Peptides against a protein of PDB entry 6D0Y. Designs and how they scored, part 60

Target 1, 225 residues: chain A of PDB entry 6D0Y
Amino acid sequence: ETEDHLESLICKVGEKSACSLESNLEGLAGVLEADLPNYKSKILRLLCTVARLLPEKLTIYTTLVGLLNARNYNFGGEFVEAMIRQLKESLKANNYNEAVYLVRFLSDLVNCHVIAAPSMVAMFENFVSVTQEEDVPQVRRDWYVYAFLSSLPWVGKELYEKKDAEMDRIFANTESYLKRRQKTHVPMLQVWTADKPHPQEEYLDCLWAQIQKLKKDRWQERHIL

## One batch from the design tools (peptide; made by RFdiffusion4, then SolubleMPNN)

Design b2_p15_2_s3 (from b2_p15_2, 11 letters changed)
Fold by OpenDDE base, seed 1:
Structure b2_p15_2_s3 (fold): chain B 225 residues (1-225), chain A 15 residues (1-15)
Amino acid sequence: as target 1 above (225 residues)
Amino acid sequence: SAEQLAKITQEILAS
């Protein structure tokens, strides 16, 4: 396959086809595996690019990477390294939306057996440890908590199955931080009913409540978060 | 490995 053709195949996977998505992914994995000896760097770059630019295809590309990792035992690690480099670049560029998406992508790679559960736990431990940093803006602390919590819908089940004690500690630290952090006063955003007036929740408090509910429901999502 | 990813994450946090 030529480089241009590889780009087309990777970008178009998951689109309308006479074959099933699973069949197409297996086929593409086979094509890419055959071309890795000659085009590994190009394939890595292409996959990183589509992962970043096509968030609607997150599970498609995590699955593809998982398939390639199963075929070529070195590929997964190299891809993860590339994604981490991209995460660093996104943070440096203050592209926090891209950064959080990359964390979610990495989280789903745990389900695809590309990243080990203990490794992801270690990453989240580091994220939540930012809440203990002194002389840093709260926005920094808040973002890493947000990145952690917002990724749990994709990986929480697996992490609690493998590292429940460690995850409970991370949750306890997160809860402690959320209780002591400064919150924006939003009286104008209060919702009032005759029987149940309540203020609009702050975004991290709202997310925390959603994640607690998800955890209680054994990580089976009933509603879009 | 967990150690490798932890190290990389720490580098991210330091940047």
Scores: peptide ipSAE 0.125, ipTM 0.840, DockQ to the pose 0.017
Fold by OpenDDE base, seed 5:
Structure b2_p15_2_s3 (fold): chain B 225 residues (1-225), chain A 15 residues (1-15)
Amino acid sequence: as target 1 above (225 residues)
Amino acid sequence: SAEQLAKITQEILAS
């Protein structure tokens, strides 16, 4: 495959087809595997790019990487290293939306057997440990907690199945931090109606409540967070 | 490995 053709195939995967998505992904994985000896670096760059720029196809590309990793056991590690480098660059550039998405992407790679559950737990332990840093802005502490909590819809089930004790410790530390952090309040501007008004919560407290509910429901989502 | 990823994560946090 030419480089341009590979780019087209990778970018268009998941679009309407006569075949199932799974079949298309297997086919594409086969094509990419065959081209790895000649185009490994290009393929890695392309996959990193679409992973970063096409958030709507997160599960498609994590699955694709999982398939490639199963075929070539070295590929997954190299891809993860590239993604982590990108995460570091995003943080340096203060692109926090991209950064949090990359953490979600890495989280879903656990489900695709590219990243081991203990490795992801270790990453989250490090994230939550930021809450213990002294003489740093709260926004830094809040972001890493947000990155952790915001990723749990994608990986919480797997992590609790494999490392429940460690996850409970992380949750306890997170809860402790959320209770003692500074909170902001926004006044309600709603005019009273016949319906009971819903109170507004601080964004991290709201997310925490949602994640607690998700955990209680055994990580089975009934609505999109 | 978990240790390797932890090390890389620490590098990110140190940036």
Scores: peptide ipSAE 0.118, ipTM 0.838, DockQ to the pose 0.017
Fold by OpenDDE base, seed 2:
Structure b2_p15_2_s3 (fold): chain B 225 residues (1-225), chain A 15 residues (1-15)
Amino acid sequence: as target 1 above (225 residues)
Amino acid sequence: SAEQLAKITQEILAS
């Protein structure tokens, strides 16, 4: 396959087709696998690019990477390394939205058997450890907690199935931090009524509550967070 | 591996 053709195939996967998504992904995985000997670097770059630029196709591309990893054992590791480098670059560039998305992407790769659960737990342990750093802005601490919590919808189930004790420790540390951190004042933006069921809540506290409920529901997502 | 990812993560945090 030509490089341009590969790019087209990768970019268009998951779009309207006469075939099922699963069939298309398997087909594309086969094509890419066959071309890895000649175009490995290009394919890696393309996948990193679409992963970054097409967040709406997160699960499609994580699945694709999972399929490729199953076919080519070394590919998954190299891809993860590339994504981690991209995460580092995003943080350096202060692109925190991209950074958190990349964390979510990596999280979903656990479900696709590209990243081992213990590895992801280790990453999250490191993220939450930032809350213990001295002489750093709270915004830094908050962001890493946010990155952790906001990724759990994609990986919480798997991590608790594999590493429940470690996850509980991370949760305990997170909860402790959330209780002691300086909370942002949330002004009332709406007229308060006696029947108002949902008072305004600080963002991280709200997210924490959502994650706690998700955990309570055994990570069965019933609505979009 | 877990160790590799942990190391990379620490590098990210230190940057």
Scores: peptide ipSAE 0.124, ipTM 0.839, DockQ to the pose 0.017
Fold by OpenDDE base, seed 4:
Structure b2_p15_2_s3 (fold): chain B 225 residues (1-225), chain A 15 residues (1-15)
Amino acid sequence: as target 1 above (225 residues)
Amino acid sequence: SAEQLAKITQEILAS
């Protein structure tokens, strides 16, 4: 395959086809595997690009990376390194939306056996540790908590299955921070029920509540987060 | 590995 063709194949995977998505991913993985000796760097770059630009295909590309990694290549590690470098660059550029998505992407790579659960836990521990930093803007602390919480729908189940004690500690630290942090102004939009009022909450508090419910539901998605 | 990712994360946080 030519480089241009590889780009097309990677970008179009998951689109309507006569074959199943799984079959197409296996096929593409085979094509990419065959071309890794000649186009490894290009393939890495392409996958990093589509991972960033096509959030709607997150699970497609994490699965693809997982398939490639399973084919006895050190591809997964190199890809993760590239993604982390991109995460760093996104943060430096204050592109927080891209950054949080990259964290979600990395989180889903745990499910694809590209990143080990303990590694992701360590990453989240480091993220939440930012809440303990002094003389830094709260927005910095808030973002890392957000990045952590926002990623849990993708990886919370796996992490609690393997590192429940560590995750509980992270949750405790997160809760403690959320209780003591300054809340931003939120317009008062309240939904009232006969049983209990539901006020509009600050975005992190809202997310925290959603994640707590998700955890309570044993990480089975029942609500749109 | 966990330690490798932790190190990289620390580098991100320090930057």
Scores: peptide ipSAE 0.126, ipTM 0.841, DockQ to the pose 0.017

Design b2_p15_2_s4 (from b2_p15_2, 7 letters changed)
Fold by OpenDDE base, seed 4:
Structure b2_p15_2_s4 (fold): chain B 225 residues (1-225), chain A 15 residues (1-15)
Amino acid sequence: as target 1 above (225 residues)
Amino acid sequence: SEAELQKIVDEILAS
């Protein structure tokens, strides 16, 4: 296939088709595998681009990468490395929204067997360890905690199934940090019901509570975070 | 590789 055709296929996967999404992804993975000898760099760049710019297709592209990784492990590794480099660049550019999305993307790659659970745990350990750094702004500490917590809906179940002890330690460290950090109070809508109050809450504390509930529910999401 | 991934992660945290 031509380079232009590959771009079209990659960008349009998941759109309406006579075939199932699963079938299309398998087909595309096969096509990409066959063309890696000729278009490896281009395919890598394309996948990185769509992964970053099309968040609505996160699970589509993580699945695609997973399928491709099963066919070509080396390519999968290169893709992950490229995404990590993108994460680094995003952080350096103070593009924190992109950065956190990339962490979520990487998290879902664990479910697709592209990234090993222990590796993701190690990443999160490193993230949360930032809370222990001296002479750094709290905003830095907060972001890494946020990146960790906000990614758990995608990978928490898998990580606890395989690395529960390590995850518990990360949670303990996170909780400890949240208790000792300075909180910024922002006016918010407060809803009170007869059976359940909804008070104003600092955003990280709120997220923490949601994740704790998710964990308690064995990572079966019942509420929109 | 996993080793390279870890290296990059470490670099991110060091920066």
Scores: peptide ipSAE 0.029, ipTM 0.710, DockQ to the pose 0.018
Fold by OpenDDE base, seed 3:
Structure b2_p15_2_s4 (fold): chain B 225 residues (1-225), chain A 15 residues (1-15)
Amino acid sequence: as target 1 above (225 residues)
Amino acid sequence: SEAELQKIVDEILAS
């Protein structure tokens, strides 16, 4: 395969085809594996790029990486390292939307057997530990809690199946923080009616409630968060 | 690896 052709294949995977998505992904993984000796760096860069720029294809690319990891474990590791480096760069650049998406992407890699569950638990434990830091802006504490909670739809089931005690501890710490943090409300977003006043819920409290419901439902989504 | 991932996470939190 030519370099340009590889780019096209990687970018367009998951689009309308006569074959199933699963078949296409397996086929593409085979092609990429065969071309690693000649185009390893290019393939790595392409996968990192589409992973971060095409959020609508998150599960497609995590699955693809999972297939590649099964064929070439070293490449899978290099990909994870590259994505984590990108996460660090996003945080340094104050690109928090990209950063939180990358955490979600990494979370789904656990389901694809690319990242071990204990490693992800350790990451989330570190995130929530930021809430205990003193002399830092609350926005920093809030972001790491948000990154943790907003990633659970992708990995909560797996983590509780394998590390329930550790996850319960993280949840307890999160709940404790949410109770003591300063809460803000935006009056412009508050909906009031004469007979049914509806107070605005703070965004992290709202997310927490959604995650609690998801946990209660055994991590089976019934609605889009 | 587990150790490598933890190291990177620590670096992120330190930044």
Scores: peptide ipSAE 0.029, ipTM 0.717, DockQ to the pose 0.017
Fold by OpenDDE base, seed 2:
Structure b2_p15_2_s4 (fold): chain B 225 residues (1-225), chain A 15 residues (1-15)
Amino acid sequence: as target 1 above (225 residues)
Amino acid sequence: SEAELQKIVDEILAS
């Protein structure tokens, strides 16, 4: 495969095909593996790029990376390192939307057997530990809690299956923080019914409630969060 | 903090 063709293949994976997505991903993984000796750097860059720029294909590319990791463990590791570097860069640049997406991406890599569950738990422990930091803006604490909670739809099931006790501790710490944090005092949108207004819940409280519901439902998502 | 982020990186890389 030529370099340009590889780019096309990587970018177009998951599009409508006569073959199943799984078959296409397996095929692409094979093609990419075969070309790693000659195009490793290019393939790595391409995967990092599409992973970041095509969030709608998150699970497609995490799956692809998982397949590649199974074929070439070193490549998988290098990819993770690259994504972590990008996460660090995003945080340094205050690109929090990209950063949280990258956390979600890394989270889903656990499902793809690229990142070990204990490592992800440790990462989330580190995130939630930020809530205990003194002399830091609440927005920092809030973001790490948000990054944790918003990633659980992708990895919560796996983490609770493997590390339920540790996850419960993280949840307890998160709940404790949410109870004591200051809520924003902005005019809140309210859904008005005939008699009883329903104030719009603060975004972290709302997310917490959604995650609690998801957990209660054994991490079976029945609606788009 | 950078230290916290480094811990995250280290844990992920340890997988």
Scores: peptide ipSAE 0.039, ipTM 0.715, DockQ to the pose 0.017; fails the geometry check
Fold by OpenDDE base, seed 1:
Structure b2_p15_2_s4 (fold): chain B 225 residues (1-225), chain A 15 residues (1-15)
Amino acid sequence: as target 1 above (225 residues)
Amino acid sequence: SEAELQKIVDEILAS
């Protein structure tokens, strides 16, 4: 019965309640901590599942994990390890949509003090290093750049506050790759103005421009990317 | 604890 309640609580946290979200998360973290001795594996599995299946609740679950990590540091580590394993499995299964989401989730865990900034920088260094591999298809190189850039809205501020020099190096490598990569020309996808035609910008170039602007704006978003 | 769990259940699911 307790196990069933835990599943329900974890799944429904953040929904309509008489209490604030912060209060509910703190309370749930306390309940989960108390039940770890008996239900660690179950709780771990449940958290991994909802994190993956409910992307609309990303910040809710990263916050919850952050609270749990503060109470039980070992559990926080085990959760991260489980998520990394899931990321690897997603990549092996060619589930790139899940994979990129997991990278974003891990990125936000840095803000929740679950993952250290240097560790995330190392991950992004590994991602961008794929662009230097000549025997790898461009689609693979592009994906890792996409995964990196698309995660920066969640963690860019923190990483530049802690590791600005390292991040600048990653940015330089990314920019270099974007300049030399092959681009698909789609003449049909053009925005025409009265003055001149404007080809639709390639998606990675567009994302790069957005991230550069975000960086310039001190990582304060004015609108959704 | 069971008491804490019930409290959270009431706060989240019953309101």
Scores: peptide ipSAE 0.020, ipTM 0.568, DockQ to the pose 0.437

Design b2_p15_3_s1 (from b2_p15_3, 10 letters changed)
Fold by OpenDDE base, seed 2:
Structure b2_p15_3_s1 (fold): chain B 225 residues (1-225), chain A 15 residues (1-15)
Amino acid sequence: as target 1 above (225 residues)
Amino acid sequence: SELVKKILEEMKKLA
């Protein structure tokens, strides 16, 4: 395959086709695997690029990487390393929107059996450990908690199945932090009646409640958060 | 950052 053709295939995966998405992804994984000897670097760059720039196709590309990882374990590792480097760069650049998305992407890679559950747990432990750091802005602590919590819809089930004790510890630490952190005033923008007895919640408290509900529901999502 | 370094080290260690 030519470089341009590979780019087209990778960018257009998941679009309208006569075949199923799963079939197309499997086919593309096969094509990419076959071309790795000649175009590994290009393919790696392309996958990193689309993973970063096309968040609407998160599940598509994590699945693709999962399939490719199953075919070529070394390449899967290199891809993860590249994504971790990108996360590092995003954090250094204070691009927190990209950073949180990358954490979410990596989280779903656990679900696709590309990243080991213990590795992701370790990452989240490190994130939540920021809440224990002294002389740092609360906004920084909040962000890492947010990054953790907001990624759980993609990986919470797997992590609790594999590392329940460790996850419980992380949750306990998170809950403790949320209870002691300074809460900002939330403007009342909605009319609250008897049918809406709950006050407007701060964004992390709201997210925490959502995640707790998700956990209670055994990580089965009934709606998009 | 130290945090990023720690994350990377842990990820590599557990990979």
Scores: peptide ipSAE 0.027, ipTM 0.683, DockQ to the pose 0.016
Fold by OpenDDE base, seed 1:
Structure b2_p15_3_s1 (fold): chain B 225 residues (1-225), chain A 15 residues (1-15)
Amino acid sequence: as target 1 above (225 residues)
Amino acid sequence: SELVKKILEEMKKLA
């Protein structure tokens, strides 16, 4: 494939086709593998770009990277490194919406056998450790907790299967932080039952409760978080 | 969700 054609193939994967998505992904992975000797840098940049800018295709591209990693392990590693660099750049540039999405993307790469479970645990340990930082705004602490918790729907099952003790420690630290943090009032819709109205929980507390329930349900989602 | 948005907005102001 030509360099220009590669861009088209990568960007359009997952669109309507006569073939199954799985077949298309396998085919594309093969094409990309064959072209790595000549177009490694270009392919790497393209994959990073679509991974970052097309969140609606998250699982498509994580799967593609997983397939490609199985074919070329070194390239898979380079891709992850590039994504980590992008995450750091996003944080540095205050692009926190992009940053949290990248964390979710990386989380799903664990399921695709691209990132090892211990590595993801280490990342989350780093995130939760921010709650222990002194003389920093609570908003910083809250964001990293949010980034951690909001990524667990994608990777919680795998991490608890592989690193349950470490995850329990992270959860304990998170719970401790949530109990002691300042809870600010945010105008939100109240939740009312037929006869017992109650105020809406603070968002992080609500998210925590949802994640606890998800964990209890063996990470089988019943509701959209 | 509104709190999350607020958090993100506040973080942007910190740098």
Scores: peptide ipSAE 0.022, ipTM 0.592, DockQ to the pose 0.014
Fold by OpenDDE base, seed 4:
Structure b2_p15_3_s1 (fold): chain B 225 residues (1-225), chain A 15 residues (1-15)
Amino acid sequence: as target 1 above (225 residues)
Amino acid sequence: SELVKKILEEMKKLA
C-alpha cells in the first residue's frame, strides 16, 4: 500500500460500507500490520492525528489500535508513546481541547487492552495531583480535573474493577479540591438539567455530580430513547 | 513537564 492509500483507508474507516464495522477494522488492521515494516512512522502519525482530530470516531480508532496491538505488541507500545508525546506537546502549547481528546482516547485504549488499568490510574493520579500544586493558576488545576472526570465515562468501570482503592483515593482528592476551589459565576459555565430541575451549578461541580451518579449507577449510562 | 514525564514512565511499563 502507498502512504496516500493508507491515509485514505485510515481516515475513511467506519464510513458506510457493505461490511460490518468489525470486519472492516479487522481488514484494515491486517493491511496496516503488513505495511508496518515500510510505513510504521506514517501509520503512527496518522493514527495519532485521527485520534485527536476525529473525536466522533474515537471508539473506532481505539478498537483499530487494539487490533493492531494484538497483532503487533511493540507497535501498540510505540503508539501509546507517540500519543503521550502528542499529549505533552498539546499541553505545552496550551491546546487543551486537543489534550482532552487524547486523554479520552488513551482512556478508551484501556478497554481495548492497549493500556493497562494501573497505568491509566497512575496517569489520573498525576492529573489530580496537579490540584495540590502551589503557585499555579486554578485553570490549570481545573483542566486536569476536567480531563480526569470527563474521561471516566470511557474507562471508569474498568478502573474501579481493577483499582477501586486507588480510584477512591483519587475521587476523595478530587472532591476535596472541588470543595475548596473558587467557583465561577459565569452563566455559560453553568449547567442545568431540564428533566430534573435544580439550581445551576458550576461546570466542574455539575460534571462531578454526573460522574458521581454514573459511579453510583455502576458506570452504566442511561440511554436516551 | 514533570507530570508528563511521570505519565510516560508509567506508560513505558507496558512495553
Scores: peptide ipSAE 0.030, ipTM 0.685, DockQ to the pose 0.018
Fold by OpenDDE base, seed 3:
Structure b2_p15_3_s1 (fold): chain B 225 residues (1-225), chain A 15 residues (1-15)
Amino acid sequence: as target 1 above (225 residues)
Amino acid sequence: SELVKKILEEMKKLA
């Protein structure tokens, strides 16, 4: 495969095809594996790029990386390292939208057997530990809690299956922080029912409630978070 | 694995 062809293949994976998505991903993984000796750096860059810029294909590319990781363990590691570097860069650049997406992407990589559950737990432990930092803006604390909570729809099930005790500890710390943080009350859209009106809530409190419900439902989503 | 450990260490440095 030529370099340009590889780019096309990577960018277009998951699009309409006569073959199943799974078949296409397996095929592409094979092609990429075969070309790693010649185009490793390019392939790595391409995968990082599409991972960042095509959020609508998150699960497609996490799956692809999972397949590649299974074929080439070292490459999978290099990809994760690159993504972590990108996350750090995003944070340094105050690009918090990209940063949170990258955390979500990494979270889904746990499901794809690229990142071990304990590693992701450790990351989230670090995130929530920021709430304990002194003399820092609340927005910093809030962001890391947000990054943690907003990623759980992608990885909460797996983490609780393997690290329930550790996750409960993180949840306890999160809850504790949410109780003591300053809340901002702003007008929000409300859903009203006759018997159970949905009150306006601060965004983190709302997210927390949603995640608690998701957890209660054994991480089976019934609605869009 | 050693790779997992390495990744873990990198992840611990994020926050």
Scores: peptide ipSAE 0.032, ipTM 0.707, DockQ to the pose 0.019

